# Designs tried in a protein design run: peptides against a protein of PDB entry 5A53. Part 134

Target 1, 230 residues: chain A of PDB entry 5A53
Amino acid sequence: LVENVKQALFIPGQSCNKNLHDIMVDLSALKKPDMKRFNRKNDIHPFEDMSPLEFFSEKNDCSLMVLMTSSKKRKNNMTFIRTFGYKIYDMIELMVADNFKLLSDFKKLTFTVGLKPMFTFQGAAFDTHPVYKQIKSLFLDFFRGESTDLQDVAGLQHVISMTIQGDFQDGEPLPNVLFRVYKLKSYKSDQGGKRLPRIELVEIGPRLDFKIGRIHTPSPDMVTEAHKKP

## One batch from the design tools (peptide; made by RFdiffusion4, then SolubleMPNN)

Design b2_p17_4_s2 (from b2_p17_4, 12 letters changed)
Fold by OpenDDE base, seed 2:
Order: C-alpha cells, then structure tokens, then sequence
Structure b2_p17_4_s2 (fold): chain B 230 residues (1-230), chain A 17 residues (1-17)
C-alpha cells in the first residue's frame, strides 16, 4: 500500500518574527514538494482553540501543520500539529534555541528535493518515554515521505539526526532534542573487497535545538481510528 | 530482492553514524 505522502502547512502566527520565518523556510525546504507556506500571519492559539487549525487542515488538504509563534515564555516556538480526518490528532510545542543555524550558515550542497531521508534517533527515551516517542513518531511522519517498497540506494542522500541532549530522571525537565541534517557522501572503496563504501556525513542544516513545550495527545479512540488501515 | 538490499544498505550506513 503506497500511503499518500502527508502534506504540511507552515503557518506564521501573529508573533512570528524574522528568525522564525527563516527557520520556517529552511525546515520546510526539507518537506518539499509536500509543503505549503502561508505568507500572511494568522492569529492562532492552538492550545486555546484548535478549530482554526482544523479549518486550515481541511481547506488546504494538509494533515501536518507547523505554527510559528514567539513570546517571552515560548521563544521561537514551532507548534507541530497532526490531523486525522482534518481533526486534531496531536500537537507539540518545540521551541528553537537561540544557537540555531540556517541553511545559509552551511556550505551549499546540491540537494535533490523529494528524496526519502534516513533517520537516526539517539537516546533510549525515543523508544520508551511517551513525549520522545511522540517526537520520533512526528518527525518520521513529517519527513519520511512516500513509503515506497523500493528504496533505491541511489535515493539515499541525507540523514535526519535527532539526539536527546543528555540523560534525565523522572520529574526532571525534559532535555532538548538536537535536530541535525547531514548529506551522505559515499566513496567507492578502491579495494576490490566487499567493504562497505566509505561514508562521510556533511552537515547541511538547518541546525535546531528543540526545547519541548506543551503537548496535546490524542484520545484512545482517535489513536484507534488513525491506525486503522484503510 | 532490491528492497531488501536497500534496507540492508541503509542499516549499514546508519551503523556507521
């Protein structure tokens, strides 16, 4: 079953600034061609009223949304939203730390749009902790693209790396998630042996450290409906 | 066959990261 690629809508909130706009542009570039961006600011408060997001999901046929807002409490906040049947499934606030790097801060490398990323998740909590499991699920869902059974090795050009920044105990603040994007360089080993090609990773950006904010989790019923294979 | 090779290659790449 080829699942249709989920379309993303990037929405500048009313408090969207230049930095958030630049981050939005760069992060959304990784979602091309399956991405729309609004050019206008929209006054949306998703944790107060979700109805505008459901409306935008339906009107734009986008099951993924990212709202760009900034405040003193939630600086450089990217609210990631998923919908199912144009209804809110889940939401998570990911605040970009001030140490971010844009694509312009890296060496411009040729990048083929629409190729499927590889993923790496560093930290056991991505498989055990509910918040990090949601983050892992979200980013896989957001950037994995088309589930083709035929993964052409030639199509493997880049890696999305997500790392939990340090260890934490129960009741401690959740560590940031370090988002990194690398281009794969494969070198043929001249030695006629079955040696794996020498691989070099080149960071291409953006570089984002995500502070975790508020979360909305789906109801058990919505989880059941969203996992029903058509 | 090809899909299996692609996954094995991806895993081999990811194991080097």
Amino acid sequence: as target 1 above (230 residues)
Amino acid sequence: ASAKLGKEYEQAILSQI
Scores: peptide ipSAE 0.231, ipTM 0.792, DockQ to the pose 0.627
Fold by OpenDDE base, seed 1:
Structure b2_p17_4_s2 (fold): chain B 230 residues (1-230), chain A 17 residues (1-17)
Amino acid sequence: as target 1 above (230 residues)
Amino acid sequence: ASAKLGKEYEQAILSQI
C-alpha cells in the first residue's frame, strides 16, 4: 500500500527575508522526502487571489503549501494552505515570533529521514475552539500523513509538541502556539526486573512561536467532500 | 502488549513537556 503521503510545497513570497528562508529550510527538512521548495520568489497574495496557489498545487501535485512572506503587519508570516482536488480547502497565517531557534542552535543529532512524528497537543482549545482545531488538523495532516495505527512505537524517533501559550477568554486575542521538536531517546532501564523503557526528550529544533493571523475556512460542502473516503 | 507500551510512552512524553 503506497501511503498517500501528502506532498508539501514551500514557496518564498516576494517579501521573503533571510530569517524566513532559514525557517523555511529547517521546517521543510522535517517533511523530507515529501517536500519541494521553490528557489525563486513568487508574488502571491493568497487572501486577495488564490488562483496562483491552485495552479502550483496542480502543477507540483502538492496538497500542502507554505507561503513565506514578511511585512510590518505580518512579520515572518507562514501561510499554510491545504488543497483538495487542487482547490483551496483552507488557509491560516502563522507568524513566527522573533525568539525563534534554528536547527543550528541545537545539538545536531542523527535522525532517520521520513519517520512519522508523534504529536502532543497541550491546551483544551485544540479540541474545542475552531481556530485551534484547524491548527491541530493542519499540523497532523502536514507531518503525520495518514493515521498509521499506533503499532510501531519502535519506529518513533520524533515528537512534535504544540502548546497554546496560556488561557484566553472569548473576545480576547488568541494566544500563540508554541511549536517544539524533540528527538525521543529510549533507554532500556531495568527497574525491579521489569524492563520499563526510560524515555528522554531532547529538543532538536526548530523552535517556533506562532502568532495566529488571517484564516480561510472551507465551505461545509468542501468539508463533506474532503472527508468522503474514496 | 503494544497498546500498553504506547500509553506508557505517551505518559512519559507528556511528563517531560
Scores: peptide ipSAE 0.175, ipTM 0.751, DockQ to the pose 0.298
Fold by OpenDDE base, seed 5:
Structure b2_p17_4_s2 (fold): chain B 230 residues (1-230), chain A 17 residues (1-17)
Amino acid sequence: as target 1 above (230 residues)
Amino acid sequence: ASAKLGKEYEQAILSQI
């Protein structure tokens, strides 16, 4: 089953600033060609009224959306939205910390559009904790290109790393998620034994530390419907 | 073959993160 590549829509909110615009441009570059961006600001408050997002999902045929907003309470906020049947499935606020780096802050490397990233998730909570499970699911869904059964390791150019920043206990604030993007360099080993290629990771950006904000979780019925493979 | 290469690559990637 070739799962259709999910299309993403990036939406600048009314409070979108230059930094968020730059972050939006850089993050959306990783989603090309399966990405649309609005050039106009839209006054959308997804945790108050979701109907404008459902309208945009349907009108643009996008099951992924990212709303870019910034306030004193929620600085550099990226609201990630998924839809199913053009209805809101889930939402999560991920606020970009001030230490972010853009693609321009890294060594410009040749970028091949359309290559699937390898994902790495560091932290047990990505498999056990509901919020981090949602984040893992979201990012896999967001940046997963065409489901080719060919894990063509030869085509692996990028690694997306997501790390939970430190340990936490129940009732503690959820640690940030460190988003990193690397280019994989493979070198031929000249040693006459098992020619394990030497691998080098080079960070290419963007570098984003995500503070977790508000979450909307799907209804049990929507979970069941969304997991029904046709 | 591809799955073994994948794991060795994955481990080499994980060791650098």
Scores: peptide ipSAE 0.201, ipTM 0.756, DockQ to the pose 0.272
Fold by OpenDDE base, seed 3:
Structure b2_p17_4_s2 (fold): chain B 230 residues (1-230), chain A 17 residues (1-17)
Amino acid sequence: as target 1 above (230 residues)
Amino acid sequence: ASAKLGKEYEQAILSQI
């Protein structure tokens, strides 16, 4: 089954600034060709009214959206939204820490558009904790690209990394998620032994540390309906 | 802290590939 690649829409909110715009440009570059960006600011408050996002989902045929906002309480906030049948499925606020790096901060490497990323998730909570399970699901949906049954190993050029920043107990603030992107380099060993190719990972950016904010979880009914469609 | 976590991360990816 060729799962249709989910299209992403990047939306600058009214409070979008230059840093958020630059982050939006760089993160959306990893979603090419399956992304759209608005050039105009939109006054959207998704936790107060979701109707504008449902309208944009339908009008643009996008099941993924990212709203870029910034305030004193929620600085550099990326609200990630998923829709199902153009209705809000889930939302999560991920605030980018000030230590971010753009693609321009790294050595420019050749990147082929449309190749599937590898994924790594570091931290047991990605499989056990409901918030980190949602983050894992979201980023897999966002960046997996075309579902071809052909694992062309030759098409694996990059790795998307997500790491939980430290341990936490119940009732403690949720640790940040460290987002990293690496290019895979394979070196042939020229030394005449059957040595396995050496693999090197080179960071290509962007580098984002996400602080977790507000979350909207789907109703049990929406979860059931989303799993029934193959 | 972030640089150490990056190296441990590179090692964990390299161990899984």
Scores: peptide ipSAE 0.096, ipTM 0.662, DockQ to the pose 0.045

Design b2_p17_4_s3 (from b2_p17_4, 13 letters changed)
Fold by OpenDDE base, seed 2:
Order: sequence, then C-alpha cells, then structure tokens
Structure b2_p17_4_s3 (fold): chain B 230 residues (1-230), chain A 17 residues (1-17)
Amino acid sequence: as target 1 above (230 residues)
Amino acid sequence: GSSLLGKLAEQAILSQI
C-alpha cells in the first residue's frame, strides 16, 4: 500500500524574519521529500481570513501548511494548518522561544531522507487535554504520515520527542512544548565478551520550545468527514 | 551527559522496542 503521505507547504508570511526563515528551513528538512517551500513572502492572516490558505492547499496539493510570521505579540510564530478536501480543518499557533537551536548548532550527522521518525510524547496531557491532543495529532500527521504496521526497527533512524514543560492546573497558562530531534546510534559494546547492543540518542536538532498561541478547531461535521477512511 | 529529555526519550524508546 503506497501510503498517502501528507504533503507540507511552508509559507513565509510578510513578517517572516531571518530566524524564522532558518527555523523553517531546518524544520522542513525533517519533512523531506514531502515538503514544498515558498521563496516569497505572502501577506496571510489565517485567523482573519483563511481563504488564501485554502487556495494554496488546493493549488499545491498540500494538506499541511506552516505559516511563518513574527510580531511583538507573536514572536517567531509558526501557524500549523491542516486541511481536509482543501478546506481548513484546524490551525494552531506555535511560537518558537528565543532559546532555539538550529541544525548548524549540532554535530552534523548523516541523515537518510524519507525515513519515518519514531515519536515520544512526555506528559499525560497529550492524551487528555484537547490542545495537547491536537498538537500530538498534528505532529504525528506532519512527520510520521500514515502508520504502517511495519515499524521496521531497521528503518528507525530518528526520534522526535515532544515534552510538556512542567505540570499545570486548570486555568493556568499552557506550558510550552519542547520539541527535540534525536538520531539513534547503535554501538556494539565489547563489554566482557558479551556484545550487548547499545543504543544512544544523539540530539541533531532543531531544538524548539513552542509556546502555544491561538487555535482553530474543526467543525463536528469536518471531524466526521476527516475520519471517514476512503 | 544526555539531557534529561534525552534520557526520557531513550527510556521511552527502549520501552517500545
């Protein structure tokens, strides 16, 4: 079965800066080959008018979009958009904190394009809280694609780790989501004549701490339609 | 030393393998 891998479109907004551009390049590298990037800035305000994004979704055949914008109120903002039938399904603003690290900040490791990441989610809220459930769903859709039952461990190159930064109570500001990417490194340890396979995680970047912003949730009708398996 | 996050990720991965 050829997995219908969701294609992503990265869109520089009018307020896209160098840092956001660099973040866009690095994050989109993890989505290769299933990624397109616009080279031109586009004046898009998705929470005011979604129609330009629907147009881009259809024109580019991309069900995933990321809009890169920055303002004083929403610095380093990555708006993640999903479409269904080229209509907006959901949106979430994830603002990258200033402590970000680019791929260039890490030791360059050989990376095979097109290998599926393993995901790890740290924090119970990823399974219970509606916002974090959306984030989990989004990132799984974005980087994993459809789950093939064949998790060939032999094909496991990298891990995407998402961690909720601390505990929170109802009514408190939602903690940041810590996005980390690791490469799996297998070592043959020659300890004492027994070759124990040792697996080490090496951070490869980018390192992003996401502050949660505005959210658009799908209509119940769109949820029903999007869950209908073709 | 692996970051706390790296250790947590490692444990999570190792528990799934």
Scores: peptide ipSAE 0.026, ipTM 0.678, DockQ to the pose 0.074
Fold by OpenDDE base, seed 3:
Structure b2_p17_4_s3 (fold): chain B 230 residues (1-230), chain A 17 residues (1-17)
Amino acid sequence: as target 1 above (230 residues)
Amino acid sequence: GSSLLGKLAEQAILSQI
């Protein structure tokens, strides 16, 4: 089976600044080798006109896109887009809080490119609330690719953790999602003359706190079509 | 708050491995 790994396209918007560019570079590094980045700014407003994104999806054969924009209302905004048959399936705005950390802020650790990360999700709303279910689905689709059932634990190097920042009730603002990336470090600890294998998590970055913005949900027809394809 | 939730996530991850 040829792994139909979804390709990602990272697009600087017209309002993309240095901080967003740096975030784009670091987040896209986790998607290597299955990513492309545009070097030019593109004037795209996906909630006004989706046609330019559908064109880029088809032209670049990318079913995942990330648009980098910033304004006073939507600072450090990453719009995540998925396509199906090169048509927009869903979109979500995730705004990066100012407390972000880049890969350069962490100890440089060597990692093998192309290894599938393990995911952990903290918060019941990831399984019950439609917005957080979309976020969970998006990030699994973005970074895990096609899961062969054999997650060979022996090949596990990275963990992506996503945490909902607190509880909320209906009608309240949706809490931020805390995005963290860890490397698994195995070492032998000598405890009482027995060398026991110990596993530690080392944060490697980037560190991103996502504020949820606007959402586009798929039509019922597109949901049905997406689930029917093997 | 974000640091504490990060630590809880780390503990949850470590308990699953």
Scores: peptide ipSAE 0.038, ipTM 0.716, DockQ to the pose 0.047
Fold by OpenDDE base, seed 1:
Structure b2_p17_4_s3 (fold): chain B 230 residues (1-230), chain A 17 residues (1-17)
Amino acid sequence: as target 1 above (230 residues)
Amino acid sequence: GSSLLGKLAEQAILSQI
């Protein structure tokens, strides 16, 4: 089965600043080699007009897009967009909290480009709540694509962890999603003459706390079409 | 808060490996 790896396009918006640019660079590094970045700012307002994003999806053959914008109301905003047939499928605003850490804030570790991360999700709402289900689906789609192949555990280099920050009730503001990236380190422990493989996690960055913003959800018809295997 | 939640995430990952 030819792995149809989804391509991502990272777009600086007109309000993109240095911090957002640095976040964009670091997050997009995890999507290599299946990533493009624009160097020029584009004045795009996806919740007002989606047409420019559909145009970029088609022209760049990218079904994943990330728009980097910042305002007083939506500081450090990463709008994640998915397309199907170059039409908008869904969108979600994820605002990066000010406590973010870049790859440069961690110990530099070598990584192999093109290895797929393992994902872990912490919080029952990832399976039950519509918004968190969309976030789970988005990040799995963004970094794994269609995983038809058994995840080769031997090729596992890194883990992406997504955690819902606390409990919430109906009608309360949705808790942030904590995004963490770890490298797996295998150590041979000589404990008592048995070489037990010891696996340790080392955080490698970036560290991002996502505040949830606006969402666009697909129509039921688009959901049906997107799940039709060709 | 974020450090504790990070540790919980690490424990969850280690329990799945």
Scores: peptide ipSAE 0.160, ipTM 0.789, DockQ to the pose 0.061
Fold by OpenDDE base, seed 4:
Structure b2_p17_4_s3 (fold): chain B 230 residues (1-230), chain A 17 residues (1-17)
Amino acid sequence: as target 1 above (230 residues)
Amino acid sequence: GSSLLGKLAEQAILSQI
């Protein structure tokens, strides 16, 4: 079965700045080769009019989009969009906190393009809370695509970790999601004549703390259509 | 802070591998 790998389009908005551009470059590097980037700014307001994004989805054959915008109210905002049949399925605003680290802030390690990451999710809300369930689903779709059971272990080079920053109750602001990327290093340790495999994690970047913003959720009908396997 | 939570996540990952 040829994996239907979802293609991503990164779009700088009109308010995109150097920091957002650098974040876009680094995050999109993890999606290579299944990624396109626009070099020109586009005046798009997805929570006011979704039609320009649907047009870009169809024109570029991309079911994943990321819009880069920044304002006083929504600083370093990455709007993640999914489409189904080139129509908007869902959207979520994830604002990058000022403590971000770029790939240049870490030791340069060789990375094989096109290998699937392992994912880890820390926090019970990823399985129970609708917003964190959407975030989990989005990032799995974005970087893993459709799960094929057999080939995932032999090509494992990196881990994407997502952590909910603390506990929360109903009516409280949603905690940030901590995005981290690690490379797996295997060492043969000789301990007492027994060669035990030792695995070490090395953070490779980018390091992003996401503040949750506005959300668009699909209709029940769109959920049903998107889950119909042919 | 976010650094401590990151380290805890690293330990959780290492315990699963």
Scores: peptide ipSAE 0.165, ipTM 0.793, DockQ to the pose 0.045

Design b2_p17_4_s4 (from b2_p17_4, 12 letters changed)
Fold by OpenDDE base, seed 5:
Structure b2_p17_4_s4 (fold): chain B 230 residues (1-230), chain A 17 residues (1-17)
Amino acid sequence: as target 1 above (230 residues)
Amino acid sequence: GSSKEGKEYEQAILSQI
């Protein structure tokens, strides 16, 4: 089953600033060609009224949306939205910390557009904690591209790493998620006539530390419907 | 600081590839 590649829509909110715009550009570049961006700011408050997002989902045929907003309370906020049947499935606020790095902050490496990144997740909570499970699911869904069964290891050029920043206990604030993008470099080391392939990671950006904000979880009925493979 | 974290994570990432 070739799952159709989910299209993403990036929406600048009314409070979108230059930094968020630059982050949007860089993050959306990883989703090319399956990405649209609005050039106009839209006054959308998804946790107050979801109807504008459902309208945009349907009108643009996008099941993924990212709303870019910034306030004193929610600085550099990326609201990630998924829809199912053009209805809101889930939402999560991920606020980018001030220590972010853009693609321009890294050595420009040529990348092939449309290559599927490998994902790595660091932290047991990605498999146990409901919020981190949602984040894992979201990012896999967002960047998964065409599910070719052939993970051609030969085609693996990029790794997206997501790390939970430290340990936490029940009732503690949820640690940030460290988003990192690496290019795999293969080196032939000539050690004494044995060419051992050495793989090195080179960070290529963007570098984003996500603070977790508000979450909307799907209804049980929507979960059941979304998991029904056609 | 942030640079040490990068190297430790790079090793963890490399171990998963």
Scores: peptide ipSAE 0.223, ipTM 0.807, DockQ to the pose 0.044
Fold by OpenDDE base, seed 4:
Structure b2_p17_4_s4 (fold): chain B 230 residues (1-230), chain A 17 residues (1-17)
Amino acid sequence: as target 1 above (230 residues)
Amino acid sequence: GSSKEGKEYEQAILSQI
C-alpha cells in the first residue's frame, strides 16, 4: 500500500513577521519532503472567508495548510487547516508564545529527511476533551500521516511530544500545548557486565508553546464522510 | 521557566517509548 502522505502548504499571511517566518521554516522542515511554502504574503482571513484556502488546497493538492499571521490580539498565530475533497474540514488557531526556540538554538544534529516521528501525548484531555482531541488528531495527521505496518519502529529517530500545560476545570481557559521535538539516542550501558539498552532524549527543536485560539469544527456529516474508508 | 517543564515530562515520554 503506497502511503497517501498528506501534503502541507505553509502560507504567510499579510501580517507575517520575521519570527513567524523563522518558526514556519523550522516547523515545516519536520514535514519535508511533503511540504510547500509560499514566498509571498497572502491576505487571507480564514474565519471570515474560507474560499481562498479551499482554492489553495485544490490548486496545490494539499489537504493540510498553515496560515501564519500576527496581530496584537493574536501574536505569532499559526492557523492549522485541514481539507477533505479540497473543502474545509476543520481549523484551529495556535499562537506561539514568545519563549519559542528555533533549530539554531539547539545543537545541530543530523536527521534523515522523510522519517516519520513517533508521537507522545501527556494529559488525559487529549483523549477526552473535544479541543485537545482535535489537536491530537491534527498533529498526527500533519506529521505522522497514515500508519503503515510494523516497519516504522525499526527506523525511529525522532519523537514529537505534546503536553497540556497543567490541569484545568470546566469553564477555565484552556492550558497551552507544549510542543517539543527529541532525537532518540540509544546507549549501551555496561552495568555489572550486563549491557542494558538505554534510550536518552535529546531536544533538537523547535520548541513551541501553543496558546489555543479560535476553532472551526466540521459538521457531523463531514466527519462521517472523512472517516469512510474507501 | 518553560525549560523546566519540558524536562519534567522527559521521564513520562521515555516511559512511552
Scores: peptide ipSAE 0.236, ipTM 0.817, DockQ to the pose 0.043
Fold by OpenDDE base, seed 1:
Structure b2_p17_4_s4 (fold): chain B 230 residues (1-230), chain A 17 residues (1-17)
Amino acid sequence: as target 1 above (230 residues)
Amino acid sequence: GSSKEGKEYEQAILSQI
C-alpha cells in the first residue's frame, strides 16, 4: 500500500525575511522527504488572488502549501493552504511570535527522516471550535498523513504537541496555539517484573507560538467531495 | 496486546506534557 502521503510546498513570499526563512527550513525538515522549497521569492497574496497557489499546487503536485510573508499587521506570517484537485480547499494565517526557537537552539539529536509523529492536542476547543478544529485537521493532515490505524508504537520517534494558550470566551480574541516538538526516548525500566517502558520527552524544536490570522473555509460541497474516499 | 501498550504509551506521553 503506497500511502498517499501529501506533499508540501514551502513558498517564500516577497516580504519573506531571514527569520521566516530559518523557520521555513526548520519546519520543512520535519516534513522530509515529502516537501519542496522554492529558493526564489514569489509575490503572492492568497486572500486577494488564489490562482497562483492553485497553479503551484498543480505544477508541483503538492496538496499542502505554506506561504512565508511578513508585514507590520502580519509579522512572521505562515499561510497554510490545502488544495483538493489542485483547487483551494482551506487557508489559515498563523503568525509566529518573536519568542520562537530554532533547531539550533536545542541539543542536536539524530532522528530518522520520514517517521510519522504522534500528535497531542491540549484544549477542548480543538474538538468544538471551528477555527481550532481546522488547525487540528490541518496539522494532522500536514505531518501525519492519512491515519493508518496501526501506528506501530515501536516506530514512534516524535511527538508534536499543540496547546491552546489559556481559556477564552465567545467574542474574545482567539488564544495562540503553542507548537512544540519532542523526541521520544524509551527506556526499558525493570520496575517490579513488569517491563513498563519509561518514556522521556526531549524538546528538539522548532518552538513556535502561533497567533491566528485570516481564515478561508471550504464550501460544504468541497467538504463533501474531499471526504469522498474513492 | 498491542492496543493496551499503545494506550499506556499515550498516557505516559500525555502525563509529561
Scores: peptide ipSAE 0.094, ipTM 0.726, DockQ to the pose 0.327
Fold by OpenDDE base, seed 3:
Structure b2_p17_4_s4 (fold): chain B 230 residues (1-230), chain A 17 residues (1-17)
Amino acid sequence: as target 1 above (230 residues)
Amino acid sequence: GSSKEGKEYEQAILSQI
């Protein structure tokens, strides 16, 4: 089954600033060729009215959307939206901390567009806690690319790493998620044994620390419909 | 098959991270 690659739409909100625009450009570059960007600001408040996002999903044939907004309460806010049948499935606010790094802050490396990333998720909560499970699911859906049954080893170029920043208990504020992107370097071991190649990871950016904001979870009925393989 | 080898290689990479 060739799962159709989910298309992403990046939307600057009315409060989008230069920093958010730069972050949008760099993060969306990792989603090429399966990405569209709006050049105009749109006045969208997804937690108040979702109808404009459903309209954009259908009109642009995009099941992934990212709204870029900034306020005093929600600085550098990236609202990630998924749709199913052009209806809102889920939403999550991820606020980028001020310590972010752009692609220009790293050594320019050759990157092949359209290769499937590897993923690492560091922290047990990615498998147990509902919010971190949603984040894991979202980023897998967002960057997974073409699902071919043929995983070419030669196509493994980069790693997306997501780390929960520290431990937390029930009722405590949810720790940030550290987003990192690495290029894989494989070195042949000159030692004549069948040793696995030594691997080096080189950070390529962007570097984003996400503070978790508001969440919209799907209804149980929508979960059931979205998991029905035709 | 090539898909199994690719998955095994991916796991070997991820185990070194």
Scores: peptide ipSAE 0.218, ipTM 0.800, DockQ to the pose 0.643

